# Designs tried in a protein design run: peptides against a protein of PDB entry 5H65. Part 45

Target 1, 294 residues: chain A of PDB entry 5H65
Amino acid sequence: QYLERTPLCAILKQKAPQQYRIRAKLRSYKPRRLFQSVKLHCPKCHLLQEVPHEGDLDIIFQDGATKTPDVKLQNTSLYDSKIWTTKNQKGRKVAVHFVKNNGILPLSNECLLLIEGGTLSEICKLSNKFNSVIPVRSGHEDLELLDLSAPFLIQGTIHHYGCKQCSSLRSIQNLNSLVDKTSWIPSSVAEALGIVPLQYVFVMTFTLDDGTGVLEAYLMDSDKFFQIPASEVLMDDDLQKSVDMIMDMFCPPGIKIDAYPWLECFIKSYNVTNGTDNQICYQIFDTTVAEDVI

## One batch from the design tools (peptide)

Design b1_p21_1_s4 (made by RFdiffusion4, then SolubleMPNN; from b1_p21_1, 11 letters changed)
Fold by OpenDDE base, seed 1:
Structure b1_p21_1_s4 (fold): chain B 294 residues (1-294), chain A 21 residues (1-21)
Amino acid sequence: as target 1 above (294 residues)
Amino acid sequence: SVEGELAKQIEEMEKEPEKEF
């Protein structure tokens, strides 16, 4: 839909909800650090969560490694199991379960590993050589997902997380419902295991100034604004540099705002009620900025 | 084989110094 450009001074006087096309300078933005701007968003309950830090994951996997794999749950129709006893760490037992496709072990690049008792380092190394890894634990009758505070699926360097509030976890044998056990699609794995997958999103607040007025606009976007997936940016230095370059282009450090480039974007207004106070807020939508950088 | 690849990865991991937690 074609929207005419509206000056910020006019927008600031109007009731919500409305949609606008604007041309403004990015006076400032928050958070300033990229890592702080990447969050996990539940599409169902809309809760925003922090991406777990390496230290948080280390603790979870260390705790998981204190439990001995149940021998009764090894070598099922779904997977073949191998026990690795570490040479170090007092002979810790790690169970690696190779998920079979129609009773046949796939190639490493197609194979899903279920890992019980692995450290973060071990899991990450294996995820780089196999298709994907699910951290698991021995349940009473079946293997179960280890913890939704950790990734339910690690595919290469990408950690896939699930919503604790919205997920109703099912046992690992529910992976049998997947017809294709070679292309481990995160959404399919999540569905099989009763997981509501979280979405990586950039969450930022922009202060926009067009010389007629100033407003704050909220950005929540997964891959459109920067044309960079939020799911990949934390694990890729080049993508991080690209985002930083984009932000530095629109909001260059040490330069006066009069020299800043103009940003064209769409914003929508909406009402927020906090107790007795009614506030109009603004959100960026349907905007891509990366085209101007390349 | 996936088992062979695992064995290779285990061997590599066992050569690395233990992260002291």
Scores: peptide ipSAE 0.504, ipTM 0.873, DockQ to the pose 0.015; fails the geometry check
Fold by OpenDDE base, seed 2:
Structure b1_p21_1_s4 (fold): chain B 294 residues (1-294), chain A 21 residues (1-21)
Amino acid sequence: as target 1 above (294 residues)
Amino acid sequence: SVEGELAKQIEEMEKEPEKEF
């Protein structure tokens, strides 16, 4: 729907909810550091959470590596298992399970590995050579996902996370429900395992100024605003530089706001009730800025 | 084969110094 441009001073006087097209300068934004702006969002419960740090993942996988793989769970119709005994670390046992497609082992680039007892480093290395990796543990009767605090699926450098609140985990044998056991679509894997996948999002607050008024607008966006996936930015230096460049373009350091470029965007107003206080908030939506930059 | 690739990766990983936790 076409929206006419509305000045901020007019918007600030109007009741919510409404949608607006605006032209404003980005006076400031928060957080200033990109890594702080990337969050995980649950599409079901709408919880925002931090992307786990490497150190947190190391601990989870280290703890998982203290458990010996159950021999009874090796070599099923779903997967073939190999046990790797590390030369170092007092001979730690790692179980690598190769998921089969209709009883046949696929090519490495099509193969999902279930890794039991691997370190973060080992898992990451394997994820770069195979299609994907699921970190698992031995359950009572089947392999199970290791921990939702860690990725449920790793594909190359992309870590896929699940919502602890909304997920009802199912055992690994539920991967049998997948007809295609070669592409390993994250959403399909998640569905099979009872996982509600989290979405990587940029979360920022923009202070917008058009000379008639100033308002704060919330940005929660996965890939439209910057035309850069939030899921990839943390693992790609070039993408990080691109985001930084975009932000520096709209909010250049060391110069006056009068020289800032104009940002055209869509914002929606909404009511937030905190006790007896009703506040109108604003959110950026359906806005792309990168077309003019890249 | 996937098993051959795994063996290769294991060999490479075993040559790398262990990360001290």
Scores: peptide ipSAE 0.507, ipTM 0.874, DockQ to the pose 0.015; fails the geometry check
Fold by OpenDDE base, seed 5:
Parts: sequence; structure tokens; C-alpha cells
Structure b1_p21_1_s4 (fold): chain B 294 residues (1-294), chain A 21 residues (1-21)
Amino acid sequence: as target 1 above (294 residues)
Amino acid sequence: SVEGELAKQIEEMEKEPEKEF
């Protein structure tokens, strides 16, 4: 529905919940650094989580590499296994399992690797040459996902994470339920393994000023606001530069706010209760700013 | 083959110094 523009001073006096169209200047925003604004969001429990750092992943994979792959779990109907003994680190054993499609090994670009005992560096290198990688460990009767604190699926440079709270992990043999074992769609893999996939989102707080009032609005968006996927931005320098350029355009450093461009957006108000205190908060929604940058 | 590609990647990785943790 069409909404007329409402001045911030009027909005600040109204009860929630309501929707508004506004025109305001971006006085400031937080966090200032892009990598701090990218979070993981669970669509089921709505918890926000930090994206794991490389150092955290290194520790997880190092711990996984201390365990020897179980020979009894190698070479099943689902996958063929190869053991790689590293030349370094006293001959660490890495198991690489090639998932088959109808009993046939696919091409590398269609092949899912299950990796047991690999380092982050090794896994990342392999993910660039094969379709995708799942870090796994030997369970009692089957291979299992290594750890939900690490990616459950790596495709190229994209790390897919699952919600620890909402997921009920199933063994790797459940990949047999997938009819298509060539494309390895993350959502399908997640479903087969009992994983609730997390979504990458931009999370920011905007301080908006239209000259009549000042309002803080929350932004939580995956791909609409910047027309850039939050899932790709951390691994793509050009996308990072694009987001930075957009933010610098709306909130240029060293320039007075009087010279800032106007931002048109939609905001919704909502009530937040903290004990006895009722506060009205605001969230940006259904807004795209990328078209204004071109 | 995927096995051949793996062998190639392993060979390349073994030429690089491993990151010490």
C-alpha cells in the first residue's frame, strides 16, 4: 500500500505498531566496520550469532584431526574413501570420502567431499576444486557432521552454518534421501542432515535525522537493502567495497550533515518490554538503497 | 577422475608449508 512521507517528529509521538515512509539523513550508523555488521540469524528461533572467525575454525578442525578415521566406516554404497597420510605433523591421517551418485563417482565439479581430519586450509583448498565439502567425524555406526560450530557445508568460498539449538543432527547416510546428488543445494543438504540452516544478515543501527527529529532504526537484512548478499560479502573484496561506498555516500566522513544525501526508506515501529518499561523501537523494512547509488 | 584431482590437490598442498597451530 502507498504510504505518504511522515516527519520523524510526528512518528516519535505515535504509538506502536505502525508503518511509515520516511525521508531522512543518515547521521551515523553502528557498527562502523562491515565485518562486525554481518551476523548469522536462525529463521526458527530467531537467535543472532556471530560468524565464526578463522581462528575458531582452526581450533575445531585441529581437534577433529586428532582422531583417527574409523576404517569400518570407509567405502560404503554412498561414498568411496581415500586415506591421505600427511608428510608433516607425524603423518596425520585424513579421510576423504567421495559421495557417489547412484553408485557412480561424479565429476569434480559435481562431487561432494566428506572430509575427516582435514585442517581448515586443506578443506578450503579442496572446496575450490570440488563442488562442496562437509567436515565429518567417525561416529559409532556412521559418519557424522563434525561440529555445528563449524560449517556443515562449504561451497567455494561460502560457509554454510547450522543452528545448534534448532538442529537435530542425523548421520551422513541420510544424504541417500537426496534424489539429486550433483547440485548439493545447501537447504537440501541441511534438511537431509537435520540441520536448520542459519542465514547471513546485515545487522546495523541507523541514526536518522530529517531536521524535525532524530530516530534510531534497526536494520536486519540478508540481500535487499544493499542488493548484496550478506552470505558473500565477507569473502568478496569487491562486494565489501560496494557496501562501503554506499555507506560513505549516505554518511560521508569529514562532511557536515547538511550536505548528506536524503535516504528514503520504510520503517516500522514495535513495542519492546523490559520489565516495567515499555519502549518503542524502529526497524527498517522493504527498502533498497542500491538503486540510488547508480 | 575425482581421485586423480584429489591426488593433484594433495601434491600441491604438500609442497606448501603447513600452518603450525
Scores: peptide ipSAE 0.504, ipTM 0.874, DockQ to the pose 0.015
Fold by OpenDDE base, seed 4:
Formats: C-alpha cells, structure tokens, sequence
Structure b1_p21_1_s4 (fold): chain B 294 residues (1-294), chain A 21 residues (1-21)
C-alpha cells in the first residue's frame, strides 16, 4: 500500500478514520518494561488480558495435582496412560497420557502428552522432551482441559492460552477429529477442543514527534513490528535483549531527541467514544522497524 | 519409545528438589 508521507501537524487536524504514512521520532513509549507490554488478545471479543505469572500457574497446577486421576478414564483408543507416583512426601499420582496416531504411539518429538496431576515444573520439563503437552483433569466422562487460566497447549517454551469468554470447551476425546496427530498445530487443537486461542501481542503507546506536532500512537502487534514473536519473547532472553536494543536505538536514554533516529511507520486514526467525549486515536499498523535496524 | 523417554524424564525429575508451593 502506497501512502504519501504526511506531517503530524496535518494529521492532527483531520477527521478519522484515515490512514497515514509518517516519519517521526519516538519521543517516549510506555510501558517501559517489556514484560508489561506483552498481553494476550482475543481476536473474537477483543479482550486484552495479562499473561499469567508463573506463580499463578503454580497455584493452578498445584490444585490440579491434588486430584487423583480417574482410573476409568485411562487407556482409551485415543491415548495410552501411565501412572507416575511421585517420591515426594505427598506421593502424588500423575497420569501421563500418550496420544496415539491411528492406534500407534508416535515418537517423542511427535507425541502429545496429556498430563493429569503434574506441577508446572514437571509439565514444562516434559514439554521440552515431547512435542507438546496439554494439562488435563478427570471430568465426569472424559478427560477435560484443566483450566483456561493455564495454557491449553505447551510446545517447548511456548504457552498457548484460550479465551474464557469465547471458548466453549469440549472433552479431550474431540482430539480424535484431528487428521494429523503428529504436528499438533495449536489452532487445530484449539478448534477440536472448542477453544478460541488468545494471541500474544505487544501493546505499547508511542509518543511520536516529527517537529511539526506530537501524537500518541497505539501499537498492538504480534510479530511484525519487531520481527519478533510476542509469543516467544517472554521465554527467550536473546529475544528480549533484541527488543530492548531496538527500543533503545529509537529512544536512546540520556540523549536529546534531536539526535534520535527517524522512525517511518503507518498509522491509522479512529474515533473513540467515552461517554459524551469523542476522541481521535491513532494506531500503528503494517510497520516493521527491525528492517531498519538489522 | 515414548514410555522409555518418560521413564527417563521421571528419573531426572525425581532427582530434583520439589518446588514448595
């Protein structure tokens, strides 16, 4: 999409909605801490929510680990089950269910584990050795997803979350509907289980200044702006450093704004109504900054 | 086998200190 560059002073006088190409300096941004800028976004209801903290997940999985796996739900056509009795003081029973592909157990790198009664630490360790993990619990008639406040799917270090508001959970046996039981595509798993996946997004407010005017632009982006997936950044120190370096490049600490680099980006204006007050807001879209930095 | 891999992982986990909640 080709847009001519428009100065901010002109944009600030125009009605919304419109799209613009701009060249401006990043005077400031918020939040300053990267972990505070990563949110979960529902594409359906548009709710933004915080990524659960490890402590929150620990509580959820600890609660799940207090429940004994139902023997009647073990060893189905979909999965083979193994019970692990922990050697800790509690002697917890952890059920590990290996999802089969057409009745055959796959290799570890292709295997989905259903974990019942595992701690966060145990689940995370297993997710590093198997294709993916779904934390589950014994339902009335079938295994069920443990809790949508926790990941519905863990692949390596990536935690996939679902929207509580928009999801209508189905039992684990609905995984039978998946033709491919080796790749475990998160969207396919979500669909089978009635989950609306949440999207990891960077959520930031940029104060942009081109010398003619100043405006605040909202950034909500999953992987385009930094060319870094928001879904991976929280679990990868190198990616975090990369984002920090990019932000420091555009908004260097201790330096005057006159020396800041120019940022080229696309912004769209839109109307927001808060009660009786109408406001024009701006959002960054279709912009990649990493190409200018790397 | 996946069972063998699980057994290996369990053995490793059993050697680690348990998290206190």
Amino acid sequence: as target 1 above (294 residues)
Amino acid sequence: SVEGELAKQIEEMEKEPEKEF
Scores: peptide ipSAE 0.504, ipTM 0.874, DockQ to the pose 0.015; fails the geometry check

Design b1_p21_2 (made by RFdiffusion4)
Fold by OpenDDE base, seed 3:
Structure b1_p21_2 (fold): chain B 294 residues (1-294), chain A 21 residues (1-21)
Amino acid sequence: as target 1 above (294 residues)
Amino acid sequence: SEEQLKNQELKKMAEKLDEDP
């Protein structure tokens, strides 16, 4: 679908909804801090949530650690269990369940761990050695996901979150429905456990100026705009630097706007009603920015 | 299998997580 370039002054006069191709300078953007721009988005209810901080996770896992693993739930056909009592943590009991593939333990890089009573530090250590980790708790009849406020799946440095509103959690034994118990695809795990996975997204507001007019456009994108996954950026310094470089390129500090590069992008207009007030808003879509813009 | 044996070793490691902060 080819769209002709439309000047902002013309766009500002038109009714919504419409799609446009524009060429404009990025006068400014918000938020300025990358960390603040990364959110979790539900594809169903469209709720935007903050990515939990380490401190938030610490609290959740500490609370989880106050509960003792149920011995009756250990060593099922799905997993082998090991429990130990910590020496340095006031006798905290930790259970690690190793998920089996057809009754056989897979290689560590293919193995899913379920952990009860683990700290964030312990979970992180395990996630670096095994394929993935799910924080769990002992339910009435089965292991259950610990808390949707924490990741339902940790793979390396990637934390996968679920929507509290849209998810209807199922017990851990539902992982049996997975034919392949080696790859642990997050979406498959989520489906098995009744979780609606949240999507990491960049959320920013761009002030665009093409010399004919100025408008604000909303950006919500997971990996297309920067060609960098929002899911990985917070845990990778190089990716963070890359995003910062891109933003600095389009909106360099201490330089006049006349020297800014041109940004080509697609925007769509839409109506927003707030009480009696009707306003037209704009969103960037289907746009990828290159690092080398002339 | 050798892989399973390795995983058994890893299980032991997991049981000692508090010893290696």
Scores: peptide ipSAE 0.094, ipTM 0.778, DockQ to the pose 0.013; fails the geometry check
Fold by OpenDDE base, seed 4:
Structure b1_p21_2 (fold): chain B 294 residues (1-294), chain A 21 residues (1-21)
Amino acid sequence: as target 1 above (294 residues)
Amino acid sequence: SEEQLKNQELKKMAEKLDEDP
């Protein structure tokens, strides 16, 4: 869409909701640390959640690894199972279930693994070799997703999470409903399992200054603003560096704002009610900065 | 190590999948 540029001083005087095109300098932003800017967002309940830390996942998978795979749930029409027993004091049993496509095991690059009792390290290793991995546990009648606090689907280095509030989990056999069992689309897997997928988003607050006024604008963006997927940035050092470079370019440390580059962006105003207080807030939308930088 | 053994087993499984489409 086309919008004429509006100075911030004019915007600050107007009622919400409205959309604006602006040209301003990025005076400051928060949070400063990239890993704190990446969140999980539910498109249904709109809850923002922290991305689980590796330590959190370790605990979840360690707990899962204490559970013994149910022999009755091995080797179904959907998957072939292989079990091994660790030699530690616990005698941990690990089950890997290879999901079949029409009764046939696919190639590794097309194969979905269900892992029961695996550690984070083991799961990560498998995810690098196979198409996808789902951490599971033995339920009463079927395999079930291990825990929505952990990824429901791991593809390479990408961890897909589901919303605990909005999801109504179904058993693993519901994957049978998928026509294509070689292309494991996260949304399709989620739908089959009753999961509402969470979206990785960059969440930041920008303080924008065009010389006529100053306003704070909220950024919640998955992949457009930086042209870098929020879903991948935490697992890729090069992508992290790219984001850092972009932010440093717009808000360079050690120099005065007068030397900052201009940022062109779209913002929308909206009303927020906090108790008896009404406030107009601003959100950045439909903006790509990477094209101006890279 | 036990971890190495598991890794070898998993690798073997993956290799078999590639061989038996």
Scores: peptide ipSAE 0.036, ipTM 0.698, DockQ to the pose 0.011; fails the geometry check
Fold by OpenDDE base, seed 1:
Structure b1_p21_2 (fold): chain B 294 residues (1-294), chain A 21 residues (1-21)
Amino acid sequence: as target 1 above (294 residues)
Amino acid sequence: SEEQLKNQELKKMAEKLDEDP
């Protein structure tokens, strides 16, 4: 898309909505810490929520572990079950259900585990050995997803979350609808279980200055701006460093703004009404900055 | 059977969750 470059001073005088191409310096940004910029976004209701911290997950799984697995729900056509009692954790019962593909157990790297009563540590260990893990609980007639406050699907270090507001949860047996029970595509799993998957997004506010004016622009992006997936950045130190490097490049600490590099980006203006206050806001769109670092 | 062997292997992997570093 071709847009002529417009100075910020001109943009600040114009009515919304409009699209602009700008060249400006990144005077400042917020939040300063990367982990604070990564959020979960619902594509349906558009709610933003925090990514649960390890401590939050610990609590959820501890609570889940207080419930005893229902023996009647073991060993169905969908999965084979193994139950054991932990030695050191007050005799906690843990059930692992191995999902079968056409009645046959797949290889570990293709196998989905349903875990009941597992701790975060145990779940993480299993997720490193098996394709995927779903935390579950015993329902009345079937296994059910444990809690949408926790991941509905864990693949390696990737935690997939669902929207509490938009999801209408279905029982685990609905995984039978999946033809291929080896790939475990998150969207397919979500669909089978009635989950609206949340999207990891970078959420940041940039203060942009081109010497003619200053404006704040909002960034909400999943993987385009940094060319780094928001879904992976929290679990990958190298990706975190890359994002930090990009931000430091555009907004280097300890030097004057005159020495900052120019950032070229697209912004769109839009109207926001808060009671009696009408405000024009700006959002960054269709912009990639990672190429400038290479 | 091969299936039984696989099942046993998978279950053993899961049971070692407390022992794995």
Scores: peptide ipSAE 0.104, ipTM 0.771, DockQ to the pose 0.012; fails the geometry check
Fold by OpenDDE base, seed 2:
Structure b1_p21_2 (fold): chain B 294 residues (1-294), chain A 21 residues (1-21)
Amino acid sequence: as target 1 above (294 residues)
Amino acid sequence: SEEQLKNQELKKMAEKLDEDP
């Protein structure tokens, strides 16, 4: 929708909620480090979570690797299983289950792997060769997702996470409900397994200054603002450089704000109540800035 | 088939993950 441009000084005097179009300079932003700005957001409970670090995943997978795969759960109508013992690490048992489509093993680029006892390194290697990987463990009667603190689905370099609060996990055999067992759409996999997928989002606070006033605006965006998916940026150096370039363009280090470019964006005001205190906050919405970047 | 043979080879590769640098 079209809105007339409103100066910040006028906005700061108005009650919430309202929507505004503004033209302002990005005086500063936080966090300064890109990896700190990428979060996981639940669309249901709206909880924001940190993206797990490599070290966190290592711990989870190491713990999973201490458990021996249950031989009774191998080779079902859904998947073919292969188990081996590692040469090192005290003879760790690793099981890889190759999910079949209507009883037929698909090509590697269409095949979903279920892995028991794999390390992060091994899982990453597999994800580069096969369509998708799900870390699993042996449950009582079926394979189960290993841990929602780890990705429930890995496709190439993309890690898909689920919400611990909102998910009601179901066993692996529920993948049978999927008619197409070749494309492995993350949302479909999540639905089959009772997972509420988390969304990668950029979370930043912008300090905006148009010369008439200064306000802080909150940014929570997945792919619109930078025209770069938050889900891909952490695993792609070129995308990281692009985001950094955009931020440096709007907020260049070492120069005065008078030389900063103007940022045009939409902001909405909203009320936040903390006890008896009512505060007006601002959020950026429906804004794309990437078009101004070469 | 050639596809089946390829898949078998991939399975064998998966079994040797700890040996692959």
Scores: peptide ipSAE 0.060, ipTM 0.751, DockQ to the pose 0.012

Design b1_p21_2_s1 (made by RFdiffusion4, then SolubleMPNN; from b1_p21_2, 12 letters changed)
Fold by OpenDDE base, seed 1:
Structure b1_p21_2_s1 (fold): chain B 294 residues (1-294), chain A 21 residues (1-21)
Amino acid sequence: as target 1 above (294 residues)
Amino acid sequence: SSEQQLLQSLEEYSRKLDDEP
């Protein structure tokens, strides 16, 4: 797309909605801490949620571990089950269900585990060994997803979450509808289980200044702006450093704004009504800045 | 069998976890 560059002073006088190309300095941004900028977004209801902290997950899985696996739900056509009793945790029972592909257990790197009664630590260790892990619980007639407040699918270090508002959970046997039980595509798993998957997004507010005016524009982006997936950044120190470097480049601490680099980006204006007050807001779109750091 | 190998691997992990304080 091609847009003529417009000074901020002109933009501030115009009605919304409109799209602009701008060249401005990043005077400041919020939040300052990266972990606060990563959110979960529902593509259906558009609710923004915080990414659960480790402590939150610990509680959820601890609560799940208080329930005894139902023996009647073990060893179905879909999965083979193994039960362990822990030695040092008051005899906690952990059930692991190995999902089969056409009646055959796949290799570990292709195998989905359903875990019942596992701790976060146990689940994380298993997710590093096997393709995927789903925390589950014993329902009345079938295994069910444990809790949408926890990941519905864990692949390596990636936690996939679902929307509580939009999801209509189905029992685990619905995984039978998947023809390929080796790749475990998150969207396919979600669809089978009636889950609306949440998207990891960067959410930030930029204060932009081009010398003619100042405006605030928000960023909501999953992987384009930084060319770094929001879904991976929290679990990768190198990616975190990269994002920090990018932000420090555009908004260097301890330096006057006159020395800041210019940021070229696209912004769109839109109207927001709050009671009787009409406000024009701005959003960054179709902008990539990662190349400026390389 | 593949299943036995997987189960063995899991049991090893479980054992390690049990040994952790």
Scores: peptide ipSAE 0.030, ipTM 0.654, DockQ to the pose 0.013
Fold by OpenDDE base, seed 5:
Structure b1_p21_2_s1 (fold): chain B 294 residues (1-294), chain A 21 residues (1-21)
Amino acid sequence: as target 1 above (294 residues)
Amino acid sequence: SSEQQLLQSLEEYSRKLDDEP
C-alpha cells in the first residue's frame, strides 16, 4: 500500500498507532558492535535473549561430559552407536549415535549425529563432516536433548536454539515421526522434539534526522533490512563486512551529517505504558536498504 | 590428541558408510 512521505516534525506530533513513510538521515545507531545487535527471539512468548557465547557453551558441554553414556540406550532401531574413551587423565567417554533412515545408515552428508560427552570443538568439527549434530544426554529410558541453553541442532556453522519457556521437550525417539530422515530440516526436528525454535534477529536503535526533527526508531529484523540472515552473520566474516559497509555508508565516520545519504524507510508508531507514563515509540518495518547500496 | 583420534575414527566410519550401496 502506498504511503506519502511525512516529515519527522509532523510525525512527532501525532498519536499512535500509525504507519509512515519517511526520508531521513541516520545520525547514529546503537549498538555500534554488530555482534551486540544479534539476538534470539521467540515467536511465541516474544522474549529476546542473547546469543550464547562460546565460553557459555564450553561450560555446558564440559558439564555434559561428566556424565557417562548409558550402555542400555545404545544401538536402537533409530541409531547405531559408537563409543570412544579419551586417553587424557579424565578418561572422558564420548558416545556418537548415527541416526538411521528406515534401518539403513545414510551417507555422511545426510546423516544426523547424536553426541554425548563431546566438547564444543569436537562437535563443531563433526558438524562440518556430517549433515547435522544434536548434543544429547542419557535419560532414564531414552536419549534426551542435553540442554536448551546450547544448540539443539548444529548444521555446518549454524547453531539452532530453542525457547526454554515455550518448549516441552520430548525424547529423541520422537525423531521416528519424521518421514524424511535425510534433509533434517530444523523446524521439523524442533517439532519432533517439542522445541519452539528461536529466531535470530538484528536489534538496533536508529536515530533518524530529516532536518525537521529527530526520532529514535527500533529495528527488529531477521533478514529483510540488510538482505542478510541474522542467523548466519556471526559465523561469516564476509557477511559481517557487508553489514558494516552498509552501516558505514549511511553513517560514515569522520564526516558531518550534511554529507550523509538519505535513508528511505517505513516506520510505525505504537504506545508503551510504563506505570502511569505513556510514551510513543517507533519501529522500522518492511524496509530493505541493501538494494539501494548495490 | 583424543579429539584427533575421535575425528579419525569417525572419518573412517563415514567413508565406509559412503561406500555402502
Scores: peptide ipSAE 0.041, ipTM 0.707, DockQ to the pose 0.011
Fold by OpenDDE base, seed 2:
Structure b1_p21_2_s1 (fold): chain B 294 residues (1-294), chain A 21 residues (1-21)
Amino acid sequence: as target 1 above (294 residues)
Amino acid sequence: SSEQQLLQSLEEYSRKLDDEP
């Protein structure tokens, strides 16, 4: 879509909703720390959530580890099970279920693990050796997802989360609906289990100034703006540095705004009602400021 | 540690699977 450039002063006088192409300087942005800008977003209910901290996950998995795996749920047509009993943790039982493809155990790089009673550390280690890991618990008749407050799928260093409000969880046996049980696509797994996957997003507020006016624009973007996936940035130091460099480029510390580079972007206006007050807000959309880094 | 034992067992199992033609 082609839009002519509009000065901020003109935009500030117009009613919403409208779309604009602008050229402005990034006077400032919030939050300043990258890790604070990464959130989880539901595409259905649009709730924004914090990414769980390791400490939060530790608690969830510790609680899960207090439950004993049900022997009756082991070794189904879908998976082969192995049980370990710890010696140092009051005999904690850990069950690992290896998901089969058409009754055959796949290679480790194609294998999905279901884990009962595992710690975060154990799960993370396993995710580095196998394709994917799902934390589960023994339900009444089948294995079930442990908790939507924890990842429903872990692939390497990437944690996939689901929306508690929008998801209607189904039992693990629903993974049978997947024809291909070698490539564990998060969306496919989510669909099979009745999960609405959350999206990692960068959430920032930009203060934009083109010399004619100043406005605040909201950025909610998963991978387009920085050409860096929000889903990967928290676990990759190089990606974090790249984002920091980009932000420093547009908003260099200790330098006057007159020397800032120009940012070209698209913004859309929309109406927000807070009680009796009507406010026009702005959101950045369809904007890329950097080349692909991956 | 129990964790190490678990991981070793899983690694051994994984290796077995990888070695199967």
Scores: peptide ipSAE 0.047, ipTM 0.678, DockQ to the pose 0.011
Fold by OpenDDE base, seed 3:
Structure b1_p21_2_s1 (fold): chain B 294 residues (1-294), chain A 21 residues (1-21)
Amino acid sequence: as target 1 above (294 residues)
Amino acid sequence: SSEQQLLQSLEEYSRKLDDEP
C-alpha cells in the first residue's frame, strides 16, 4: 500500500486509528541495552515476557534433576532410553530418550533427545551434537514436558519457548502424530505437544523527530526491521554487533541530532484507554531499515 | 567430570546409530 509522507506535526493532530508513512530522525530509543529489547511474545494472548536468564534455567533444571526417572516409562515404541548415573556425591541419574522414526533410530543430526535430569550445560552440549533436545520429566503414565518456564525445544543455540497461559500440554507420546520425525520443526513439535509457541521480538520505544514535531513510537518486530532474527541475536555476537551498529548509525552517541540520518518508516496510531484517560499511541510496522544514510 | 562422561557415552551411542545400516 502506497502512503504519502506525512509530517509529524500533522499526525499529532489526527485521531486514531490511522496509518502513516514518515521520514524522521531517531532522537533516542529505549531500552539502550539490546538484551533488554528482546522479549517473548504470545501471538494468542499477546503477553510479553522476559527471556529467561541462564540462572533461571539452571534452577529449573536443577529442580528437575532431583526427580528420579521412572523406569516404567523407558524404551517405548517412540524412543529408546539410556540412563547414566553421575559419579558425584548425589548420584544424579540422567535419562536420555532417543526418539525413533517409524521404529528406526535416526542419525544424530536428525535425532531428537528427550532428557530427564540434565543440567543446562549438559543440555546445551547435547543440542550441539544432536538435532534437538526436549527437557522432560516422568509423568504418571508418560513422559511430559518439564516446564514451560524452560525451553520446550532446543535446537543448536536456539531456545524455543511456549506460552504458559495459552498452552494445554499433552504428553510426549503425542509426538507420534508427527509423520516426519527427523526435521523436528518447532511449530510441529509445539502443535503435537499442545504448546502455543512464543515469538522472539524486538521491543523498543523510538523517539522520532522530523523537525515539525516529536512523537514516540513502539517497535515490536521479530526479524523484519533489522533483517536479523530476534530469536538468534542473543546467542550470536556478530548479530548483536550488527544491531548495535544499526542503532548507532541512526542514533550516534556524542553527535548532534542535526547530523543524524533520516529514518523512513511506517507508523500506525491506535487508542489506549487507561481509566478516564484516552491516549493515542504509535507503533512502527512493515519497516526495514537500510544501512545506508538516506 | 560427570558431564563429560555423559557426553562421551552419548557420542559413542550416536556413532553406533550412525553405523547402523
Scores: peptide ipSAE 0.043, ipTM 0.720, DockQ to the pose 0.011

